# Designs tried in a protein design run: peptides against a protein of PDB entry 5HB3. Part 104

Target 1, 150 residues: chain A of PDB entry 5HB3
Amino acid sequence: RQMQDRCMSEYNQRIRNAPEGSIDPFRMACYKIIGRCDLSNRSLDGLQTDVNDWIWLQFNLARETDRSLELAGESYGLAELQASIREIGLKHFPKTAAEDTNGSFGMFFYLQILAGMFEQAIAYLYPFSYVDAVHFAIALTYYGLLRPVD

## One batch from the design tools (peptide; made by RFdiffusion4, then SolubleMPNN)

Design b1_p24_6_s1 (from b1_p24_6, 14 letters changed)
Fold by OpenDDE base, seed 4:
Structure b1_p24_6_s1 (fold): chain B 150 residues (1-150), chain A 24 residues (1-24)
Amino acid sequence: as target 1 above (150 residues)
Amino acid sequence: DLKERFEKWVKAGKETLGEKIMSE
């Protein structure tokens, strides 16, 4: 898109040449989200964001597209997102029911589902909530998203 | 119910993400 090219150009120009404090963080956010600029930095600098914003950003920046079509010269697809989610899980979420203190496992389950990691999500949820894992497994199977074990 | 549990999970997860991930 011509718009994306322009966004990239403007983004690069501003990030490199703009005087300190002169950059509109909202504009920069637009360049990042719409123009897919600087995908290696998946944060909105200069903006007060919450966890919801962060989650939204991660998934909206992730695109399963042909890398050759990426105008920004950077790619952040589903595979990269999934890798990030795995890493987040390993670092910050309970691995066993014994480690869970407040039910945070559910968020990691949710993130995995959003990232299309269905089998892993179910496997993860199972030791925390057997019944819920089964329910989700049935639903996912119904929609052809979960591979049944033979 | 499932909805209530999910809301609880989300709340707990937001705290986890906010404290651990976003602070990095």
Scores: peptide ipSAE 0.256, ipTM 0.822, DockQ to the pose 0.689
Fold by OpenDDE base, seed 3:
Structure b1_p24_6_s1 (fold): chain B 150 residues (1-150), chain A 24 residues (1-24)
Amino acid sequence: as target 1 above (150 residues)
Amino acid sequence: DLKERFEKWVKAGKETLGEKIMSE
């Protein structure tokens, strides 16, 4: 795609040559999202974003593309996203019910579900809310998303 | 019931993510 190549070229040029603070953050965001530039940095610097924007960005940047076909030479797919979510969970979310103070465990559960980490999500939720975990497990099994244990 | 709890969880989680992840 010529447009993508152009985006990459302009992105690299601006990152290297533009004076600090002179780059339009919206333009840079476009280069990242459309041009898939610098996917190792999955943030929109210089923009006022919230957590919803962050979540949206993570999932939109995750593509099921052959790494060899990536123009940027960087690959970010579902597996990498799942790994990222796992790391976020380990760092920032409660691991046990005793560590939970405000119910934030539910958000990590939600992120895991969004990322297709169904078995892990249920296993995680179970010690916090047995009843809810069972309900979700039944639903996921019904839709063929949860694999029964052999 | 479940929906309300979920919304509460998401709200709490957004605060957690905003404070800890967005600052990185």
Scores: peptide ipSAE 0.268, ipTM 0.828, DockQ to the pose 0.702
Fold by OpenDDE base, seed 1:
Structure b1_p24_6_s1 (fold): chain B 150 residues (1-150), chain A 24 residues (1-24)
Amino acid sequence: as target 1 above (150 residues)
Amino acid sequence: DLKERFEKWVKAGKETLGEKIMSE
């Protein structure tokens, strides 16, 4: 907690007081990842990152820490990540097979699976690939991750 | 096979995410 408080203090001080371009983006990234500073901005500004880095960052920041230990307003857990993925899906991924041009639906399916949104993932995949959706549903059910509707 | 399809989907999706999400 003391380390986190120090990180937050330093992060805020640098953001507010440092001249533009003088802040080391790697240092800022460390404050974000380790110190969990400014979780409202889940990007690494000033760093060249790829999609893998983005995915990695989202899941690493989404820690199920006791909300009581996090400062009010800067909690980011699995629920928030799931909400973010849902929003991304609505904005950027095809909703129907007719809207799919290159098979990008698979990535949204993948993100939902990674975030533990199994029922939603299967439901989403079903209209795009019926056979694959059934196979995944069987597998998820076998491992107790998908609850069959009675 | 399923693996090949999945790899294709992931590739396509990475392109989509890179263009749309990371630019925001």
Scores: peptide ipSAE 0.261, ipTM 0.825, DockQ to the pose 0.739
Fold by OpenDDE base, seed 2:
Structure b1_p24_6_s1 (fold): chain B 150 residues (1-150), chain A 24 residues (1-24)
Amino acid sequence: as target 1 above (150 residues)
Amino acid sequence: DLKERFEKWVKAGKETLGEKIMSE
């Protein structure tokens, strides 16, 4: 707790008082990941990152804890991550096969799977690739991740 | 076949995420 408090204090101090461009982005990343500072901004500014890094960060920052127990004062768990993924899907990914031009639907399907949104993922994939949706549904059912309806 | 399709999906999705999400 003491270490986390120090991280938060240092993070806030640097964000508020440091001259522009003087902040070590790696140090800030450490505060973000270890100290869970400023979870409302789930990006690593000043670092060269790709989509894989972004995905990793989203899941790394997610904690399955009650808000009241969050030491950082900010809550970000799996539920919040799932909500974010839903919003991303609604905003940036095709909703129907007619809207799909390059197969980008697959990434949204993948994100949903990673986030444990199995039923939604299968439902989403079906209009784009019904055969694949069925195969994934079978696999998920086999592993007990999808409940078949009687 | 499924693997190949998945790789294609991921590739397309990375472009989508990179352009639309990470830039925000």
Scores: peptide ipSAE 0.255, ipTM 0.823, DockQ to the pose 0.724

Design b1_p24_6_s2 (from b1_p24_6, 15 letters changed)
Fold by OpenDDE base, seed 3:
Structure b1_p24_6_s2 (fold): chain B 150 residues (1-150), chain A 24 residues (1-24)
Amino acid sequence: as target 1 above (150 residues)
Amino acid sequence: DLKERFEKWVEAGKKYLGEKIMSE
C-alpha cells in the first residue's frame, strides 16, 4: 500500500527530527492506526483518551497478518494481545477474592472474554463468583466456545 | 440479573483500570 508506506516514512521522519510537542498528536495517531507505525507503543500520547479508547486501540491494532508481509516490520496479532492482557492482569488485577476491591475482577474477566481467552476467563472468575462462572461456562459451552473436560 | 451485574463490573473496572493506566 502506497499510502501506508508514505505514512511510515513520514512517521519515522517526524519522530526523529521534529521537536518535542511540535507534532499534531492526531496526525501521529493516524500514522499509528492506518500506517501500523511503532506497534510496540500502543498508546496515543498527547491525546485525551479514556479506558474505552485504550481498549479500542488494543483490539484494533491486533491483526491477523503474516509477519513476513507486514510493511512496518512489526507484528501484533491475537497472541500478542492475549499476552498483553495476561500481563495487565498480573500487574493490576486481584489474584484472589481476598484481594478484590470494588469488583475490579470483573473488568479482567471482561478483557479475557473479549480476547477469546474463555477457559482462562472462567477459571479466573470461579473463585470470585462461583454461580456467575457456572452461568458463563454453560453459555460458552452452548455456543461451542468452551470445551468441557471429561 | 447476571447481565446487569456484569455491566456494573465493567463500569467499575473501567474506572479502576483508567486510574492504573494513568498512574504509570
Scores: peptide ipSAE 0.303, ipTM 0.849, DockQ to the pose 0.600
Fold by OpenDDE base, seed 2:
Structure b1_p24_6_s2 (fold): chain B 150 residues (1-150), chain A 24 residues (1-24)
Amino acid sequence: as target 1 above (150 residues)
Amino acid sequence: DLKERFEKWVEAGKKYLGEKIMSE
């Protein structure tokens, strides 16, 4: 708790009071990842990052903990991550095969699978690739991750 | 095969997400 409080204090002090460009971005990244500071901003400003880094960060910041047990005072669990993925889907990804011009549907399918949104992922993939959706559905069912409708 | 297609989707999607999400 003492360490967490110190991290929060230092993070807040630096982000608000330090001159622009004077903050060590690696230190700030440590505060975010380890100290769980400012979880509403899930990006690493000042660092060269790619999509892999972004995906990694989203999932590593998500914690399967009760909100009451979150030491940082900010809760971000699987439910919030899933909500974020839904929002990203609505905003950026095609809804139908006719809207798919770049073949980006597969990434949204992938994100949903990573987040444990199996039923939604299969339902989404179906209109883009029927055969593949069926194959994934069979596999997920075999591993007990998808429940067939009776 | 299914694995190959999936990998292709992920690679294509990484480029797409980089343009759409990381630019915000």
Scores: peptide ipSAE 0.298, ipTM 0.850, DockQ to the pose 0.667
Fold by OpenDDE base, seed 4:
Structure b1_p24_6_s2 (fold): chain B 150 residues (1-150), chain A 24 residues (1-24)
Amino acid sequence: as target 1 above (150 residues)
Amino acid sequence: DLKERFEKWVEAGKKYLGEKIMSE
């Protein structure tokens, strides 16, 4: 908590007072991750990142915490992450097999699984790969992650 | 098998996401 407070303080100070582009992007990343500063911007500007880094960041920032205890004034938990993933899906991923030309459907399935959107993930995968969807459904059910339909 | 297919999906998707999402 003390570290978080310090990060927030330093982040705010540097954002306001430092010359544009002069701040160490790694430091800013630390402020974002540890201090949860500026969660509305879930990217690491000035860093050479790849998709893995992006994914890691999204999920790392998604903290399950009591919103009433959020010191940063910004909340970004699992629900917000799930909403984000949903929006990404709507915007960028194929809705049907006919729209899929590069096999990207699997990635959206993967993202949904990571975000705990199990029912939605299975439902999404189903039209692309029925057999695989069933396999995952069985596995998820076995581990108590998917609710069986009554 | 399922694992191989999944890995293929993820790899293809990473490339796709890099082009579409991270470029925004």
Scores: peptide ipSAE 0.300, ipTM 0.851, DockQ to the pose 0.702
Fold by OpenDDE base, seed 1:
Structure b1_p24_6_s2 (fold): chain B 150 residues (1-150), chain A 24 residues (1-24)
Amino acid sequence: as target 1 above (150 residues)
Amino acid sequence: DLKERFEKWVEAGKKYLGEKIMSE
């Protein structure tokens, strides 16, 4: 708790007082990841990042911590991550096979799987690739991750 | 096979996601 408070204090101080361009972006990233600072901004400013980095960051910032222990009123857990992925899906990914022009449906399926949204992932994949959806459903069921509909 | 198709989907999707999400 003391370390987190210190990180937050230093983060806020640097954001407010440091001259533009003088802040080490890696240090700021550490404050964000370790100190859970400014969780509303889930990007690494000043760093050249790719999609892999973005995915990594989203999942690392999402911690299933007891909300009662989170400092500064900022909470970002699995539920919030899942909500974010759902929103991204609605905004950017095809809803039907007819809308799929770029073959991007697989990425949204992948994101849902990573976030533990297994039932939704299978349901989403089904209209794009029936056979593959069935194969994944069998595998997920085997590992106890997919709940069979009674 | 399923693995190969999945890998192709992910790679295609990375390009797409990078263009749509990271540009916002």
Scores: peptide ipSAE 0.306, ipTM 0.853, DockQ to the pose 0.699

Design b1_p24_6_s3 (from b1_p24_6, 13 letters changed)
Fold by OpenDDE base, seed 4:
Structure b1_p24_6_s3 (fold): chain B 150 residues (1-150), chain A 24 residues (1-24)
Amino acid sequence: as target 1 above (150 residues)
Amino acid sequence: SLEERFKKWVEAGKKTLGEKIMAE
């Protein structure tokens, strides 16, 4: 918390006082990740990042913290991440097997699993690959992550 | 195998994420 507060303070100072574009992108990334600054922008501008980095960032920013201790608009937890994943799915991934062209449905399934959206993930995967969906459902159930319907 | 299929899915999805999502 102390480190976070310090980062936030530094971030705010730099945003106000530093010339535009003069701040080290890596430093800005640190302020974002550690200080949770400007969480509305979950990208790392000025850095060469790939999809893996993007995924890493999304999940690392989604910290489970006490919302009451965060400033308004700067709260980003699992619920917000899950909402974001849902939105991404609706915008960019196939809804049905007929819409799938290259198997990209698997990534959305993967993202949902990572975000703890297990029931939704299985339900989503089933029309694309019912065998695999059943496989994952069994595994998730075994580990107590999927709630079987009686 | 399931693993092979999964790898294929991830690869396809990375392209989708890179082109559409990361650009937002």
Scores: peptide ipSAE 0.303, ipTM 0.846, DockQ to the pose 0.777
Fold by OpenDDE base, seed 2:
Structure b1_p24_6_s3 (fold): chain B 150 residues (1-150), chain A 24 residues (1-24)
Amino acid sequence: as target 1 above (150 residues)
Amino acid sequence: SLEERFKKWVEAGKKTLGEKIMAE
């Protein structure tokens, strides 16, 4: 707790008082990841990152804690992550097979699976790849992650 | 194979995420 408070204090001080671009981006990343500072901005500015890093960050920042109990003052759990993924899907990924031009639907399927949105993921994949959706559904059911429908 | 298709999907999606999401 003391360390987290210190991180938050330092983060806030630096973000408010430091000239733009003068803060060590690695330090800022530490404050974000470890200190959970400024979770509303889930990016690592000033660092060379790729899509894998972005995905990693989204999931690592997700904590299943009550907002009222979070020392960071900000709540970002699995539910919020799932909501974010839904929003991303609605905005940036194809909704129908007719809209698919490059096969990007698979990434959205993958993100949903990672976020535990199994039913939605299967439902989403179905119109794009029927056979694959069925195979994944069987597998997920086998592992107890998908509920069989009567 | 399913694995090959999945890899292809992920690669295609990386472009989408990089261009549309990470830029925001």
Scores: peptide ipSAE 0.302, ipTM 0.845, DockQ to the pose 0.773
Fold by OpenDDE base, seed 1:
Structure b1_p24_6_s3 (fold): chain B 150 residues (1-150), chain A 24 residues (1-24)
Amino acid sequence: as target 1 above (150 residues)
Amino acid sequence: SLEERFKKWVEAGKKTLGEKIMAE
């Protein structure tokens, strides 16, 4: 915690007092990832990243622990990540097969699976690919991740 | 195959994420 407090202090000081663009983007990334500073901004500004990096960052910033145990002043857990994924889905991914142009629905399905949103993921995939949705549902049920329908 | 379809879906989605989400 002492290290985290120092990170937070340094981050706040630098972001407020340092000239724009003078701070090493990698250092700022360290403050964010290790020090959990400024979790409201879940991007690595000033760094060239790809989608894999983005996905990695989202999940690494999320803590699957009780919010009460979070040492950082800001809290970001699985629930917040799931909420973010829902928002992304609503804004940027097709809602129906008619809206799908190139199969991008699969990525949203994938993100939901990664975030443990299994029921929602299957429900989303169903209108796009019935057979595949059923296959995934069977597999998830087998591993106890999806509750069987009565 | 399911795997092949999934790979295509993910690839298509990467473009969507890169252009729309990461740019925000």
Scores: peptide ipSAE 0.301, ipTM 0.845, DockQ to the pose 0.756
Fold by OpenDDE base, seed 5:
Structure b1_p24_6_s3 (fold): chain B 150 residues (1-150), chain A 24 residues (1-24)
Amino acid sequence: as target 1 above (150 residues)
Amino acid sequence: SLEERFKKWVEAGKKTLGEKIMAE
């Protein structure tokens, strides 16, 4: 808590007082990751990042559970992450097998799994790969992550 | 194998994410 408060304070001070581009990008990254500052911007500006970094950041910034109010003053929980993943899927990934060109559907399936959207993930994968969807469904059910019947 | 297919899916998806999401 003390560390987060300090990070937030320093972040706010620097973002308001420092000229644009004068703050060390690594320091800003630390404020975001450790202090959970400015969670509305889930990117690391000024740093060379790849897709792996992006994925890592999205899932590590998210809390496992939604809270009405986080200690850091900003809330970014599982619900927000799931909503973001849904939006990404709608915008950038194939919705049907006919739209798939290179198998990118698998990444969206993977993102949904990582976000705990198991039923949605299986439902999504099913039209692309029936057999694989069934296999994953069986496995998820075995581990108690998928509800076969409501 | 399922593992091999999954790896291909992930690689294909990285391109999608890189071009469409991270570029925005």
Scores: peptide ipSAE 0.311, ipTM 0.848, DockQ to the pose 0.695

Design b1_p24_6_s4 (from b1_p24_6, 14 letters changed)
Fold by OpenDDE base, seed 2:
Structure b1_p24_6_s4 (fold): chain B 150 residues (1-150), chain A 24 residues (1-24)
Amino acid sequence: as target 1 above (150 residues)
Amino acid sequence: DLEERFKKWVEAGKKELGEKIMAE
């Protein structure tokens, strides 16, 4: 707790007072990941990152905890992550098979699966690939992650 | 097979997502 408080203090001080370009982006990344500083900004500015890094960061920052217990003063759990995934889907991914040109729908399906949005993932995949959706549904049901409808 | 298709989908999607999200 003391370490996290120090991280937060240093992070805030640097963000507010440091000259532009003088902040070590790796140090700032450590404050974000370990200290959970500034969770409203879930990106690693100043670092060369790709989509894999972005995905990794989203899931690593997600904590299933009570907001009142979050030392950072803000909470980011599975529910917030799932909401973010939904928004990303609405904004960036095809909604129908007619809109799909290169199979990018699979990435959104994958993100939903990773986030535990199993029913939504299957429903989303079905119009793009009904056979695969059925196969995934069977597998998810087998592992107790999807409830069959009577 | 399903695994190969899935891999292809994810790869295609990563490219598209990267272009859109990382540009923001």
Scores: peptide ipSAE 0.255, ipTM 0.832, DockQ to the pose 0.738
Fold by OpenDDE base, seed 3:
Structure b1_p24_6_s4 (fold): chain B 150 residues (1-150), chain A 24 residues (1-24)
Amino acid sequence: as target 1 above (150 residues)
Amino acid sequence: DLEERFKKWVEAGKKELGEKIMAE
């Protein structure tokens, strides 16, 4: 608690008072990840990151906490992450096989699987690769992760 | 087979759409 409070205090102080470009981006990243500061902005500005880093960040910031119990006054859970992934899909990923480029649909399938969106993932994959969708559906059903009926 | 294809899809997607995703 003390560390988190300190992080939040320092984060707020630096965001408000520090000259532009003078803030250590690594320090700010620590405040975000450890202190859970400014969770509405789920990016690491000023750092050289890739898609793996982005994915890691999204899932690490997602917590199953009630907003009322969150020390930072902000909550970001799995439901919000799933909503974000859905929006990303609508904006950037192919919706039909005709729109597919080099199998990029697989990335969106992967994101949905990571986020536990199993039914949606299978439904999405089906028109791109019927056989693969069936294989994943069988596996997910076996492990009790997919609801084949309604 | 399926695993390797899946990995290929993921890598292709990361390369192609990484910048777009990170911009969200």
Scores: peptide ipSAE 0.263, ipTM 0.838, DockQ to the pose 0.850
Fold by OpenDDE base, seed 1:
Structure b1_p24_6_s4 (fold): chain B 150 residues (1-150), chain A 24 residues (1-24)
Amino acid sequence: as target 1 above (150 residues)
Amino acid sequence: DLEERFKKWVEAGKKELGEKIMAE
């Protein structure tokens, strides 16, 4: 807690008072990841990152910590991550097979699976690949991750 | 092979998503 408070204090002080361009982006990244500072901005500004880094960051920042323990007025957990993935899906991924480009639907399916959105993932995959959706549904059901609808 | 198809889908999607995220 003391470390987090210190990180937040330093982060806030630097972001407000430091001259533009004087802040080490790696240091700011450390404050974000370790100190959970400024969780409303889930990007690493000033760093050259790829999609893998972005995915990694989203999942690492999404902590199921008791909201009561987060000193930061902002909480970011699995629910918020899932909401973000839904939004990304609506904005950037095909909604129908006719809109599909080079199988990009698979990436959104993958993101949903990673975020534990199993029912939605299967429902999404179904119109793109019926056979694959059935196979995944069977596997997920076997492991108790998908609840069969009665 | 389901695994091979899945890998191709993810790779294609990562490229597309990366371009879109980086554009924002």
Scores: peptide ipSAE 0.260, ipTM 0.834, DockQ to the pose 0.693
Fold by OpenDDE base, seed 4:
Structure b1_p24_6_s4 (fold): chain B 150 residues (1-150), chain A 24 residues (1-24)
Amino acid sequence: as target 1 above (150 residues)
Amino acid sequence: DLEERFKKWVEAGKKELGEKIMAE
């Protein structure tokens, strides 16, 4: 936490005082990741990143912690991540099998699984691949991650 | 098998997601 506080301080100082364009994007990335600075902007500006980096960042920034412990009133936990995943799904992924052309539904399923949205993930996958949805449902249930309806 | 299909889905989705999300 002491390190986090230092990162936050340095981040704020650099954002305010550094000449435009002079900030090392890698350093800023470190401040964001370690210091959780500016959580409203969950991107790494100035860096060449791909979707894998983006995914990594989203999940690493998400912390299952008490919101009251977050600095400056900013919080980004699992709930916020899940909300973001839902939003991404609505915007960028097929909603029905008829809309799917290349199997991209699997990625959204994967994101939901990663975010612990197990029930939603299974429900989403079901119309695309019944057999696979059942397979995952059984597995998730076995590991106690899926809550079957009584 | 399921694993192969899953990998294919994820790969296809990553490509699509990368094009869409990274453009925002």
Scores: peptide ipSAE 0.255, ipTM 0.831, DockQ to the pose 0.735

Design b1_p24_7_s1 (from b1_p24_7, 15 letters changed)
Fold by OpenDDE base, seed 3:
Structure b1_p24_7_s1 (fold): chain B 150 residues (1-150), chain A 24 residues (1-24)
Amino acid sequence: as target 1 above (150 residues)
Amino acid sequence: MLSEKELEEFEKLLKKAEEKRLAE
Protein backbone atom coordinates (compact mmCIF):
# COMPACT_ATOMS: atom_id res chain seq x y z
CA ARG B 1 0.00 0.00 0.00
CA GLN B 2 2.85 2.38 0.77
CA MET B 3 4.40 1.63 -2.60
CA GLN B 4 1.08 2.20 -4.33
CA ASP B 5 0.61 5.58 -2.68
CA ARG B 6 4.13 6.60 -3.56
CA CYS B 7 3.62 5.57 -7.17
CA MET B 8 0.40 7.58 -7.37
CA SER B 9 2.13 10.66 -6.02
CA GLU B 10 5.08 10.37 -8.38
CA TYR B 11 2.84 9.61 -11.33
CA ASN B 12 0.68 12.67 -10.76
CA GLN B 13 3.73 14.88 -10.41
CA ARG B 14 5.46 13.55 -13.51
CA ILE B 15 2.35 13.63 -15.70
CA ARG B 16 1.87 17.30 -14.90
CA ASN B 17 5.48 18.37 -15.32
CA ALA B 18 7.09 16.03 -17.84
CA PRO B 19 6.67 16.17 -21.63
CA GLU B 20 4.88 13.23 -23.21
CA GLY B 21 7.24 10.35 -23.90
CA SER B 22 10.02 11.65 -21.68
CA ILE B 23 9.31 9.18 -18.87
CA ASP B 24 10.85 5.69 -19.02
CA PRO B 25 8.21 3.25 -20.37
CA PHE B 26 9.16 0.65 -17.75
CA ARG B 27 8.63 3.18 -14.99
CA MET B 28 5.25 4.04 -16.44
CA ALA B 29 4.41 0.34 -16.48
CA CYS B 30 5.23 0.15 -12.78
CA TYR B 31 2.95 3.10 -12.05
CA LYS B 32 0.20 1.34 -14.00
CA ILE B 33 0.54 -2.10 -12.40
CA ILE B 34 1.63 -1.26 -8.85
CA GLY B 35 0.19 2.21 -8.45
CA ARG B 36 -3.04 1.53 -10.37
CA CYS B 37 -2.53 4.80 -12.23
CA ASP B 38 -4.69 5.74 -15.23
CA LEU B 39 -6.42 2.37 -15.57
CA SER B 40 -8.66 3.79 -18.28
CA ASN B 41 -5.68 3.03 -20.51
CA ARG B 42 -4.91 -0.68 -20.17
CA SER B 43 -1.95 -0.75 -22.53
CA LEU B 44 1.79 -0.38 -21.95
CA ASP B 45 2.95 2.25 -24.40
CA GLY B 46 6.54 2.15 -25.59
CA LEU B 47 7.10 -1.49 -24.62
CA GLN B 48 7.47 -4.57 -26.81
CA THR B 49 4.70 -6.93 -25.68
CA ASP B 50 2.88 -9.98 -27.03
CA VAL B 51 -0.50 -11.66 -26.47
CA ASN B 52 0.80 -13.46 -23.38
CA ASP B 53 1.89 -10.15 -21.88
CA TRP B 54 -1.50 -8.68 -22.73
CA ILE B 55 -3.52 -11.39 -20.99
CA TRP B 56 -1.18 -11.29 -17.98
CA LEU B 57 -1.74 -7.55 -17.73
CA GLN B 58 -5.53 -7.91 -17.91
CA PHE B 59 -5.53 -10.37 -15.01
CA ASN B 60 -3.27 -8.16 -12.90
CA LEU B 61 -5.42 -5.10 -13.51
CA ALA B 62 -8.66 -6.94 -12.73
CA ARG B 63 -10.18 -6.60 -9.25
CA GLU B 64 -12.95 -8.66 -7.68
CA THR B 65 -13.32 -6.93 -4.34
CA ASP B 66 -15.00 -3.59 -3.70
CA ARG B 67 -14.94 -1.88 -7.08
CA SER B 68 -16.62 1.12 -5.52
CA LEU B 69 -13.35 2.09 -3.85
CA GLU B 70 -11.61 2.52 -7.17
CA LEU B 71 -11.69 5.71 -9.19
CA ALA B 72 -14.34 6.17 -11.85
CA GLY B 73 -13.48 4.22 -14.98
CA GLU B 74 -11.12 1.86 -13.16
CA SER B 75 -13.68 -0.79 -12.17
CA TYR B 76 -12.65 -3.96 -13.97
CA GLY B 77 -13.22 -7.50 -12.72
CA LEU B 78 -13.41 -11.03 -14.10
CA ALA B 79 -16.83 -10.38 -15.64
CA GLU B 80 -15.52 -7.41 -17.62
CA LEU B 81 -12.49 -9.41 -18.75
CA GLN B 82 -14.73 -12.25 -19.92
CA ALA B 83 -16.94 -9.79 -21.76
CA SER B 84 -13.88 -8.32 -23.46
CA ILE B 85 -12.70 -11.78 -24.53
CA ARG B 86 -16.14 -12.53 -25.99
CA GLU B 87 -16.00 -9.31 -27.97
CA ILE B 88 -12.47 -10.09 -29.17
CA GLY B 89 -13.71 -13.49 -30.30
CA LEU B 90 -16.53 -12.02 -32.33
CA LYS B 91 -14.21 -9.57 -34.07
CA HIS B 92 -10.95 -11.41 -34.60
CA PHE B 93 -11.41 -15.20 -34.52
CA PRO B 94 -13.23 -17.75 -36.71
CA LYS B 95 -16.75 -18.73 -35.66
CA THR B 96 -16.75 -22.00 -37.61
CA ALA B 97 -14.25 -24.45 -39.04
CA ALA B 98 -15.13 -23.17 -42.50
CA GLU B 99 -13.88 -19.70 -41.52
CA ASP B 100 -10.60 -21.05 -40.15
CA THR B 101 -7.84 -20.28 -42.64
CA ASN B 102 -4.78 -19.99 -40.39
CA GLY B 103 -5.54 -22.11 -37.32
CA SER B 104 -6.04 -19.10 -35.05
CA PHE B 105 -8.95 -20.81 -33.25
CA GLY B 106 -6.41 -22.22 -30.79
CA MET B 107 -5.50 -18.78 -29.51
CA PHE B 108 -9.13 -17.92 -28.79
CA PHE B 109 -9.59 -21.26 -27.04
CA TYR B 110 -6.50 -20.45 -24.97
CA LEU B 111 -7.84 -17.03 -23.95
CA GLN B 112 -11.21 -18.48 -22.92
CA ILE B 113 -9.56 -21.18 -20.79
CA LEU B 114 -7.38 -18.62 -19.00
CA ALA B 115 -10.43 -16.48 -18.28
CA GLY B 116 -12.32 -19.44 -16.77
CA MET B 117 -14.84 -19.65 -19.61
CA PHE B 118 -14.61 -23.45 -19.67
CA GLU B 119 -18.01 -24.45 -21.05
CA GLN B 120 -17.77 -21.85 -23.80
CA ALA B 121 -14.19 -22.83 -24.59
CA ILE B 122 -15.08 -26.52 -25.03
CA ALA B 123 -18.16 -25.70 -27.09
CA TYR B 124 -16.04 -23.46 -29.30
CA LEU B 125 -13.22 -25.99 -29.74
CA TYR B 126 -15.45 -28.98 -30.54
CA PRO B 127 -16.11 -28.25 -34.24
CA PHE B 128 -12.43 -27.42 -34.85
CA SER B 129 -10.86 -30.37 -33.02
CA TYR B 130 -13.14 -33.09 -31.70
CA VAL B 131 -10.35 -35.09 -30.05
CA ASP B 132 -8.85 -32.11 -28.22
CA ALA B 133 -12.27 -30.91 -27.07
CA VAL B 134 -13.05 -34.33 -25.57
CA HIS B 135 -9.69 -34.51 -23.78
CA PHE B 136 -10.10 -31.06 -22.25
CA ALA B 137 -13.72 -31.80 -21.31
CA ILE B 138 -12.67 -34.96 -19.45
CA ALA B 139 -9.89 -33.15 -17.60
CA LEU B 140 -12.04 -30.14 -16.68
CA THR B 141 -14.85 -32.41 -15.47
CA TYR B 142 -12.42 -34.42 -13.35
CA TYR B 143 -11.29 -31.26 -11.55
CA GLY B 144 -14.86 -29.98 -11.14
CA LEU B 145 -14.41 -27.04 -13.49
CA LEU B 146 -16.85 -28.21 -16.17
CA ARG B 147 -20.51 -28.72 -15.30
CA PRO B 148 -22.15 -31.61 -17.16
CA VAL B 149 -25.49 -31.11 -18.84
CA ASP B 150 -28.41 -32.94 -17.17
CA MET A 1 -15.23 -3.89 -21.36
CA LEU A 2 -12.18 -2.72 -23.26
CA SER A 3 -12.39 0.46 -25.28
CA GLU A 4 -12.09 0.49 -29.05
CA LYS A 5 -8.60 1.92 -28.70
CA GLU A 6 -7.53 -0.95 -26.46
CA LEU A 7 -9.04 -3.48 -28.86
CA GLU A 8 -7.02 -1.91 -31.65
CA GLU A 9 -3.87 -2.44 -29.62
CA PHE A 10 -4.79 -6.10 -29.19
CA GLU A 11 -5.33 -6.36 -32.94
CA LYS A 12 -1.77 -5.14 -33.46
CA LEU A 13 -0.51 -7.85 -31.12
CA LEU A 14 -2.43 -10.50 -33.05
CA LYS A 15 -0.94 -9.25 -36.30
CA LYS A 16 2.57 -9.46 -34.88
CA ALA A 17 1.90 -12.96 -33.58
CA GLU A 18 0.71 -14.08 -37.01
CA GLU A 19 3.75 -12.58 -38.70
CA LYS A 20 6.01 -14.41 -36.28
CA ARG A 21 4.19 -17.70 -36.86
CA LEU A 22 4.49 -17.37 -40.63
CA ALA A 23 8.20 -16.63 -40.33
CA GLU A 24 8.86 -19.88 -38.42
Scores: peptide ipSAE 0.279, ipTM 0.825, DockQ to the pose 0.709
Fold by OpenDDE base, seed 4:
Structure b1_p24_7_s1 (fold): chain B 150 residues (1-150), chain A 24 residues (1-24)
Amino acid sequence: as target 1 above (150 residues)
Amino acid sequence: MLSEKELEEFEKLLKKAEEKRLAE
């Protein structure tokens, strides 16, 4: 918490005093990740990132701590991340095998897995790749990550 | 939930990823 406070202080100071865009993007990333500064913007400006970087960031920004201990507006937990992933799925990924023209279903499956949406991930994958879905289901069950079927 | 802008940024990243995949 002490570190976070320091980051917030530095962030605010630099935002006010530094020319726009002059702050090192890696430093800004540190402020965001460690200091949880400006979580309304969950991107890292000035950095060339890919999907893996993006999801890593989202995961790190998602805190599983007591929300009561977080500052107002700075809360972003697993539930919010999962909601975001769902929204991404609805907007940017195929819903059926027939809609899949470029094989992008795997990426959405990947994102869901990373977000801990195991049941949904398996359900999603099933129509695209039955065999893979079954294998993942078995593996996830083995590791206690997939809830048993009722 | 992510803002629309953030979703757009993600879409750009997806596009890049797809382009990379197709290039492999």
Scores: peptide ipSAE 0.279, ipTM 0.827, DockQ to the pose 0.787
Fold by OpenDDE base, seed 1:
Structure b1_p24_7_s1 (fold): chain B 150 residues (1-150), chain A 24 residues (1-24)
Amino acid sequence: as target 1 above (150 residues)
Amino acid sequence: MLSEKELEEFEKLLKKAEEKRLAE
């Protein structure tokens, strides 16, 4: 792709020639997303970001392509993102209501929903908030996103 | 999967989000 090649070229040129910190962080973000430059660093340096920005970036950097054609460090698709979300859940979020000290279960539910992990999200939410889990299950089923058990 | 460093960065963002939530 011409645009991607151009972005990569410009990124390489700027990273070699520009003084440290002189490149617009937003421009660098564009190079990362469009040009897929420096994918070993899946963050936006120099920008104030939040969890929503983080998850948005992860989705944009993820690609469902033929892995045999991907360069080293670029083989990262939805499956890998979902695996990362699962790992995040195991490390940073309560597994049971009894473990919930901060009320952070909702954030992990949110991340799973964004990542398309609908069944897992509902299953996770259920012990924390039965009513909410049922409501979301109904909504997701209505939109054909939740696979009901026969 | 994301590296431990990247997961740590997320943890920082998560902490910030929780602090904001608790401040509301």
Scores: peptide ipSAE 0.282, ipTM 0.828, DockQ to the pose 0.702
Fold by OpenDDE base, seed 2:
Structure b1_p24_7_s1 (fold): chain B 150 residues (1-150), chain A 24 residues (1-24)
Amino acid sequence: as target 1 above (150 residues)
Amino acid sequence: MLSEKELEEFEKLLKKAEEKRLAE
């Protein structure tokens, strides 16, 4: 908590007093990730990032926290991340094989797997690639991550 | 959930990823 308070203090001071763009983007990233500063903005400005960086960041920001200590607007856990992934799926990825024009279904499958949405991921993948879905289902079941329907 | 702005940023990343995939 003391470290977080220091981070918040420094973050606020720098944001208010430093010229725009003068702060090291990696330092800003540290304030966001470690200090959990300004979590309303879940992007890292000034850094070259990709989808893997994005999902990594979302996981790091989606920490289980004591609700009594968090600001109302900064509560973001795994459930919220999973909800976001679902929303992303609805907006940006094909719903059926017939809608698949660019082969992007694999990325959404990947995101769901990373987010622990195993049943949904397999169900989603199945119409696109039966063989792959079966293989992943077997593997996930073996490790106790997939609950087969009776 | 993520804001619309954050979703738009993700969309940009997806587009970049797709472009990279097609270029390889």
Scores: peptide ipSAE 0.275, ipTM 0.824, DockQ to the pose 0.753

